# Designs tried in a protein design run: peptides against a protein of PDB entry 6RGO. Part 244

Target 1, 392 residues: chain A of PDB entry 6RGO
Amino acid sequence: MALKLLGFNQDATCFSVISSNKGVTIYNCDPFGKCFELEKSTSNDEELDFLVEMLFSTSLIAVVDKTIGASKRKKLKIVNTKRKATICELTFPHEIMDVIMNRKIICVVLKSDQIFVYDISCMKLLRTIDVRGEKLKSTSKFRNSEAVGDIGVRVSLSTDNNSILCYSSYSKSDKENAPLNDIVVFDALKCIQINVLPAVHQSNIVCIACSPDGMLMATASEKGTIIRVFKTIDTENDEPILVNEFRRGSRPSRISEMKFNHDNTLLACVGESDTIHIFALPVTTTEADANEDDTLQQSSHSLSSSINGLQYISKGLANRFGKIIVSKIPTQSQQRHVAYIKIPENAKYRIGFPKDTTNTIHICGEDGNYLVYSIPRNEVGPCTLVKSNTFD

## One batch from the design tools (peptide; made by RFdiffusion4, then SolubleMPNN)

Design b2_p20_3_s3 (from b2_p20_3, 8 letters changed)
Fold by OpenDDE base, seed 5:
Structure b2_p20_3_s3 (fold): chain B 392 residues (1-392), chain A 20 residues (1-20)
Amino acid sequence: as target 1 above (392 residues)
Amino acid sequence: SEKEEKELKELLKEAEEELL
């Protein structure tokens, strides 16, 4: 049967899939089993397409029917899964491209490059962000919507209550074909722009991940060879702080999803390649935990790999034309994965990190496999399969 | 509606209890 993966929820306790014969199904990860089904409303052999965003393990889901020819592509349904009932329905002027939520906010991305920000508690519109409107103020030409293939505005939202929204924006280049290579950091609750990271890649950004706490973001371009990790809020001398630059591979390959684990120590990526890559992040000691002076001197020899602090010689070559080129980390400073998972060629997979086990990753495939892997802590190598289940 | 808002608030309370 043709399966289509929708993804994991915020804490990887559930995942959602489309079955051609059944419609939308939600599975619980532990204990593994089907917890919800939305039956297909049409008997037609049309390829089903849906957006389903879950609110953790709760009975609250957001659903968009994206099936080709469906009049419902502009409709967001908020559904109670326990009652199998629609709570409310919102209609948009354009097709819905993405939906993301946490406990406070729903963000709806339209094909018009608009982001609608809602208070989830009352479905009140807080803000409309017009990513094209900023470009139109700078460039008199509407980007013809027809020539926009798979390249639209990308978004990611923190899973915490701070509700940090990261989205891709158009660079201020006078060129008619300005890429979506800027990132805007936005407080979705206060509706305030916090930061702008200009030209974080040379081409359009196709994948963004925000950390659960909203303090970090990862970005990948259409090339998918380099992943960059930035601080979201903090700046050094009004410049964006690049924390890491990771090399996924030498060959171009689309990245479809990235996720941080819950403690910001790992970043995973998946896409069109036969390999899920897991990267280690430096443990940023947030200054807050310094006060509990519990002097248990367990002399664990942390192999402080003295990553010699290569001073970021930010040679800000302010070239005369105001191009802030994000200072490229030298190719020698590009880190590789610390762990990997091999997946079938051309298999679409989704990834999630469980909250309680920071060294475990959940993955599911359009091949009908749900797999739990242990991530090696001390060695660079393959992840170990811990649990496997199948679904249809 | 007030009924829809009440149902949303009940489900959001369930989501806040899952953090504890």
Scores: peptide ipSAE 0.478, ipTM 0.919, DockQ to the pose 0.477
Fold by OpenDDE base, seed 2:
Structure b2_p20_3_s3 (fold): chain B 392 residues (1-392), chain A 20 residues (1-20)
Amino acid sequence: as target 1 above (392 residues)
Amino acid sequence: SEKEEKELKELLKEAEEELL
């Protein structure tokens, strides 16, 4: 059967799949099993396409039927899975491209490069963000959204209540084909722009991940060779703070998903490559834990010394060209993965980090594998398979 | 509707209880 992965929920307790014969199925990770099934509305052998976003382990899901019918692709259903009933339905002027949520908000991304921000508690519209309208203040002609089907606005939302929304925006370049290589950081509750990170990549951003707390953001371009991690809110001299630059590989390969773990110590990425990469983030020791024993300091110092080298290089290049050249972290200071998982070639996988175990990663494949891996702590190497299940 | 908002608030309460 053809499976299509929809992804994990926010805490990786559940994942959603489209089964070509059944419709949408939600699986619980532990204990492993089906927790919800949405049957096909159509008897036709049409390729099923859905967006499904689940709110943690709750009975609340957002569903978009993207199966044949231009009208259906514009409808968001909020569904109670326990009742198997639609709570409410919203209709949009354009096709829905993405839906993200947390306990406070739902964001709906349209093919028009609009982001609709709703209060989830009442489905009241808080804000419409027009990513193209922000570009229209620059003389740049509309990129006809029809011509480049794979490049649209990307979004990520913090899973906490702060509701930090990161989205890709068009650069202010006078070029008719300005790339989606800026990032806007937005407080989705207050409906205010917090920060703008200009030109974070040379090409369009195709993947964004916000940390659970909204303090960090990871970005990848169409090349997928470099991942950049920024602070979302904090700035130095009104300039974006680049925390890390990771090298996934030397060969171009699209990254489809990135996720932080719950303590912001790890960043995982998956995509078209045969490898899931896991990167270590520097632990910012807040001053509070400085009271425990001298012996553990030696291992943390090696990572911190690499960060201090990064701070000194940023100051020198900023002054001359009023473009925030994201100070290219010298190729020598580009961090590699600390861990990896080999996956089948051309297999689409999704990733999730459970809240309870900071060194565990959940993955699921369109091959029907749900896999739990342990991440090595002390060495660079492969992750260890801990649990496996199959689904259909 | 008020009924839909009530049902949303009940499900959101389940999501808040998962944080505790």
Scores: peptide ipSAE 0.499, ipTM 0.921, DockQ to the pose 0.497
Fold by OpenDDE base, seed 1:
Structure b2_p20_3_s3 (fold): chain B 392 residues (1-392), chain A 20 residues (1-20)
Amino acid sequence: as target 1 above (392 residues)
Amino acid sequence: SEKEEKELKELLKEAEEELL
């Protein structure tokens, strides 16, 4: 059967898929099995398209039926899976492109480059963010929408209650063809802009991941060769703090998803390549608890290469237009993956990190495989398969 | 509606209890 992956929930306890014959199916990861099915609204052999976002392991889901007609593509249903009933329905002026949530906030991304921010507890609109801004509304002839269909506003939301929203924004170039290469960091609860990271890539940003705590953000461009990790809130001399620059590969390849693990020690990426890459983040030891004296001389030659995080304060070369482009970290200091998973060619996979096991990753494929891998700690190498299940 | 908000708050409470 043709499967389409919708992804994992926030804690990787569940994942959702579209089955061409059944509609939407939600699987529990442990114990592995179907926990919910959403039947097709139509008996037709039409290609099914849905957005489904879960709230952790709860009976709360957000659903968009994108299969039939422009009207359904503009409707968000909040559904109680235990009751199999719609709690409420919202209708938007434009097609829904993405939905993301946590315990406090739901964000809805429209094809109009608008982000609607709601208080999930009452579905009250807190903010509409117009990413194009007021000035660009007048001159934007619809860029011929056919070839540009894949490049829209990208969003990521912290899974914590702080509700840090990161989104891609248009560079302030007077060019009608400005890239989506700026990032805005937004407090979704207070509805305030916290930070702006200008020109974090040379091309459009196609993937963003926020850390669970909202303190870190990873970004990838259309090239997918370099992943950059920034602090979201903290700045140094009003400039963005680049924490890491990772090299996924030398060949261009689209990254479809990135995830941080629960403790911000790992960043995984997946996309069109035959390889899931896992990168290690430097543990920022907060200097505070270094006081306890325990002299255990265990001479573990941990090649903790002291990656003295040379905070290369990239003096952004102000180009002739005063835009700071984040200077590339020297190619020699670009970190590679510490671990990897090989996946079938042309199979789309999604990734999730479980909360309880910081060195475990969950993956699922449109090939019908749900796989659990152990991530090596002490060596660079392949992940070890721990568990496998199949779904249809 | 108040009924919808009550149902949302019940499900959100389940999500807060899963953190503990």
Scores: peptide ipSAE 0.496, ipTM 0.922, DockQ to the pose 0.500
Fold by OpenDDE base, seed 3:
Structure b2_p20_3_s3 (fold): chain B 392 residues (1-392), chain A 20 residues (1-20)
Amino acid sequence: as target 1 above (392 residues)
Amino acid sequence: SEKEEKELKELLKEAEEELL
């Protein structure tokens, strides 16, 4: 059967798939099995396309039918899976490109480069962010650039109640073809812009991940060779906002998804390559834990020596030119993966980190495989397969 | 509607109970 993966929920307890014959199916990870099915509304041989975002293990899902006609592609349905009933339906002026949620917020991304931010508890509109309108205010030329191709606004939302929204924005360059290579950090609850990271890549950003707590953000460009990790908030102590730079590979390959684990110690990435890469992050010790156990210091020293190669240009020069010059990090200081998973070259995979086990990763493939891997702690190498299930 | 908001609040309560 043709399967299309929609992804894991926030805690990797469930994943969703499109089956050409059945419609949308949601699987529980443990115990493994079907927990919900949304039947195909049409007998037509049309290729099914959906957006489905699930709120944790709850009966709340957001659904967009992208299969049938331009009108349905503009409709967001909020569905109760226990009742198999639509709670409410919202209609947008443009096609829905993405939907992301947590316990407080739903964000809806449109093909118009607009982000609609809603309070999930009442579906009240809190903010409309117009990424094109912001560009047009900064660059005096109205380009009627229809979004020609796969390049649009990318978003990620923290899974916590702080609801930190990270999105790609157009650079303020006087160039008529400004890339989507800026990042905006936004408090979705207060509707306030917290930070702007200018020119974080040389090309358009195609993937963003926010940490569960909203304190970190990972970005990848169209090249997908380098992943950068940033602090979302500027710390008062002039600490560098760039925390890590990881090298996925030497060959260009699109990254489709990135995720942090629940304790911000790991970042995983998946895409068009035969390999899922897992990177180790330095533990951001908050100053509060500085009192007790001397034993964990030895592992931090090896990571700190790699950070000393990051020539951060001090904030004092950045403030004068309004550009954070991300100095070219030497190619020798680019960290590699600590772990990897080999996947079939022709199968798309999605990734999730379970809450209970920070060294476990869930993956699912369009090949019909659901796989649980253990991540090695003390060595650089392949992950170990722990559990395997199949779905159709 | 008040009915829709009530149903949303019931489902959001399930999401908070999964954190405990």
Scores: peptide ipSAE 0.489, ipTM 0.920, DockQ to the pose 0.498

Design b2_p20_3_s4 (from b2_p20_3, 9 letters changed)
Fold by OpenDDE base, seed 2:
Structure b2_p20_3_s4 (fold): chain B 392 residues (1-392), chain A 20 residues (1-20)
Amino acid sequence: as target 1 above (392 residues)
Amino acid sequence: SEKKEEELKKLLEEAKKELE
């Protein structure tokens, strides 16, 4: 059967799949099993396409049926899974490209490069963000979005109540083909722009991850060779703070998903490559937890010295034109993965970090595998398979 | 519709209790 992965929920307690025969199925991770099924609305052998966003392990899901007709692709249904009932339906002017949520906010991304921000508690529209802005309305001939179907606004939302929204935006370059290589950081609750990170990559951003607390953001371009991690809110001299630059590989390969773990110590990435990469983030020791064991201090000192080297390079290349030339962090300071998982070639996988185990990663594949891996702490190497389940 | 808003509120209260 053809499976299509919709991904994990915010805390990796559930994942959603499209089964060609059944429709949408939601699986619980522990205990492993089906927790919800949305049957096909049509008997036709049409390729099923859905967006499903689940609110943690709750009975609330947002569903977009993209299978049939341009009208359905513009409809968001909020569904109670326990009651199998549609609570509300919203209709948008354009096709829905993405839906993300937390306990406070639903964000709906349209093919028009608009982000609709809703208060989940009442489904009231808080903000419409037009990423193209007013100036681009005149020259935006609809990029025939058929041919470049993969380049659109990317979004990520913090899973906490602060509701930090990170989204890709068009560079202010006078070129008709401005890349989506800026990032905007937005407070989705207050409806205010917090920060703008200009030109974080040379090409379009295709993947964004916000940390659970909204304090960090990871970005990857179409090349997928370099991942950059920034602070979202904090700035140094009104300039964005680059925390990490990771090298996934030398060969171009698209990254489809990135996620932080719940304590911001790890960043995982997955995509078209045969490898899930896991990177270690420097633990910012806030002064408070100074009480426990001396042994972790030695590893932090080596990472802190590399961060200080990064801060020194940023100050020198503040060229007069407000272009953050993301100074090519010398290839020597590019951190590699600390852990990896080998996956089948051409298998699409999704990733999730469970809340309770910071050194565990959940993965699921379109091959019908749900896998739990342990991440090595003290060595660079493969993750260890802890649990496996199959789904159909 | 007020009924849909009440149903959504009730579901969000149910969902909050499922998150505690």
Scores: peptide ipSAE 0.110, ipTM 0.787, DockQ to the pose 0.753
Fold by OpenDDE base, seed 4:
Structure b2_p20_3_s4 (fold): chain B 392 residues (1-392), chain A 20 residues (1-20)
Amino acid sequence: as target 1 above (392 residues)
Amino acid sequence: SEKKEEELKKLLEEAKKELE
């Protein structure tokens, strides 16, 4: 059967799939099993396409049927899975491209580069974000839908109650073909723009991940060779703080998904390559436990390795004043993965980090595999398979 | 409208209890 992955929920306790024969199925990860099925509405041999966003392990899902006709692709249904009932239906002016949620907020991304922000508690519209802005509305050149169907506004939402929304935006270049290479950080609850990170890549951003606490974001461009990690809120001298620059590979390859673990110590990425990469983030030492008097005079040989940081002036990071944000991270010091998982080249995979086990990753494939891996702590190497299940 | 808002509210109250 053809499977299409919808992905994991926010805490990786469930994942959603489309089965061509059955419709949408939601699986519980532990104990492994089906927890919900949404039957296909049509007997036709049409390729099923859905968006499904689940509110953690709850009975609340948001569903968009994209299978048939332009009208259905504009409808968001809020469904109670226990009752199999549609509670609310919202209709949008344009096709829904993405839906994300947390305990407070639902964000709906449209093909028009609009983001609709809702209070989940009452389904009240809090904000419409027009990413093109008013000036670009006149060039109704919808990029002809055929050729470049995959470039649009990307979003990620923090899974906490702070509801930090990160989204890609068009650079202020007067060029008709401005890339989606800016990031906006938005407080979705207060409806306030917190930060703008200009020109974080040279090409369109195709993947964004926000940390669960909303303090970090990861970005990848169409090239997918470099992943950049930034602070979302904090700035140094009104400039964005680049925390990490990771090298996924030397060959261009699309990144489809990135996720942080729950303690912000790991970033995973998956895409068109045969490899899931896991990167280590610097542990923010909270100053708290420095009180214990452990007098171990480990001679900090300050290996002042004079990292002749070839300030690889990444010509791609122009600050708001057209100054190149010199990556403080030399291109030679681009950290590689600390761990990896090999996957089939032709199978799309999705990733999730469980809340309670920071060194465990959940993955699922369109090959019908649900896999749990242990991430090595002290060694650079492959992850160890801990559990496997199959689904159809 | 009101009955759907009440049902949504009840579901959100159920979902909050499932998240605590």
Scores: peptide ipSAE 0.109, ipTM 0.792, DockQ to the pose 0.727
Fold by OpenDDE base, seed 3:
Structure b2_p20_3_s4 (fold): chain B 392 residues (1-392), chain A 20 residues (1-20)
Amino acid sequence: as target 1 above (392 residues)
Amino acid sequence: SEKKEEELKKLLEEAKKELE
């Protein structure tokens, strides 16, 4: 059967799939099994397409019917899975491209490059962010409304209650065809812009991940060769906003998903390549818990020496040319993966990190495999398969 | 409107208890 993956929930306790014959199925990871099914509403041989965002392991899901020809592509349904009932339906002026949520916020991304931010507790609209309108205020020329291809606004939301929203924005360059290569950091609860990271890549950003706590974000461009990790907030101490640069590979390949683990020590990426890559992040020790005794300090010194290659162009030049955030990092300072998983070349996979085991990764494939891997701690190498299940 | 907000609040409260 043709399966399409919708992905894992925020804590990787469940994953969602589209089956051509059944509609949407949600699986529980442990114990493995079906926990919810949304029946196909139409007998038509149309290729099913859906957005489904689950609120952790709860009975709350957001659903969009994306099926071709369906008049429902502009409709968000909030569904109770236990009652199999629609609680509310919202209609948007444009097609819904993405839906993300946490315990506080729902964000709805439209094909118009608009982001609608809602308080989940009452479905009250808190903010409409118009990424095109913000560009038009900065650059006089309307891009024609033809969504030229698969390049739209990308978003990621912190899974915590701080509700840090990272989204791609258009560069302020006078070029008519300005890329989506800026990042905006937004407090979704307060509805305040926290930061703007200009020109984080040379081409459009196609993937963003926010850390669970919202303190870090990862970005990848259309090339998918380099992943950059940034602090979301400017620290008072003039510390580098760019904390890591990782090399996925030498060949261009689209990254479809990235995720941080729950303690911000690992970043995983998946996409069109035969390999899931896992990168180690330096532990940002907040200086507060530097009580004397813990002898584990010796291993941290070797990673700090690679960060010193980030020549911060001093503040004096930044005032005249804008914040140059991305200096030319030498290609030699680009870190490789610490671990990897080989996957079938033609199978799309999704990734998730469980909360309780920081060195475990959950993956699921359109091949019908749900796999649990252990990540090696002390060596660079393949992950070890711990558990496997199949689904249809 | 109000009935949907109450149902959503109740679901979020049920959901919080399922996460504890």
Scores: peptide ipSAE 0.114, ipTM 0.796, DockQ to the pose 0.718
Fold by OpenDDE base, seed 1:
Structure b2_p20_3_s4 (fold): chain B 392 residues (1-392), chain A 20 residues (1-20)
Amino acid sequence: as target 1 above (392 residues)
Amino acid sequence: SEKKEEELKKLLEEAKKELE
């Protein structure tokens, strides 16, 4: 059967899939099993396409049926899964491209590069963000929508109540073909722009992840070779703070999803490659607890040589883009461990981090596998499979 | 309509209690 993955919820307790024969199915991760099924509205053998966003493990879901005609692609349904009832329906002027939520906010991304921000508690519109801005509305040259592939506005929302929204924006270049390579950080509750990170990549940003607390953001371009991690709110001399730069690989490969774990110690990425990559983030020790004199003579064993290849701190990019103050992260040799999971070739996978186990990752595939892996913290190497289940 | 907001609010309060 053709499966299409919709992804994990915010805490990786559930995941959603489209089954060609059944419609949308939501699985619980532990205990593993079906917790909800949305029946197909049409008997036709049409290829099913849906957006589904869950509010954690709750009975609240947002659903967009993209299968049938341009009209349904503009409708967002809020559904109670226990009652199998539509609570409300919203209609948008353009096709819905993405829906994200937390306990406070729903964000709806349209094909028009608009983000609609709602208070979830009343479905009141708080803000419409027009990413193209007012000036670009006058150039009625719709870039032929056919040749602009899967490149649109990308969004990520913090899973906490602070509701930090990160979105890709067009660079201020007077070129009709400005890339989506800026990031805006937005307080979705207050409806205030907090920060702007200009030109974080040379090409369009195709993937964004916000940390659960909204303090960090990861970005990847169309090349998917370099992942950058920034502070979202904090700036140094009004300039963006680059916390990390990771190399996923030397070969271009699209990244489809990135996730932080709940304590901001790990960043995972998945995409078109046969490998899920997991990067260790340096623990920002707040200077306060540095007083305990624990003289653990960590023996300087020479595992220095092989790890040097993946952490190319590109000193060279400092010259042409403005002073990205690469804060001298003190060269304390916190070996940024990289873990990996091998996945089947051409299988699409989604990733999620459970809250209770910071060294565990949940993955699910269009191959019908739900897998739980343990992540090695002290070594560079493969993750260990802990649990496996199958779904249809 | 106010009734839909009350029904949504009630269902969101039910959903919030499922998070606790």
Scores: peptide ipSAE 0.122, ipTM 0.791, DockQ to the pose 0.750

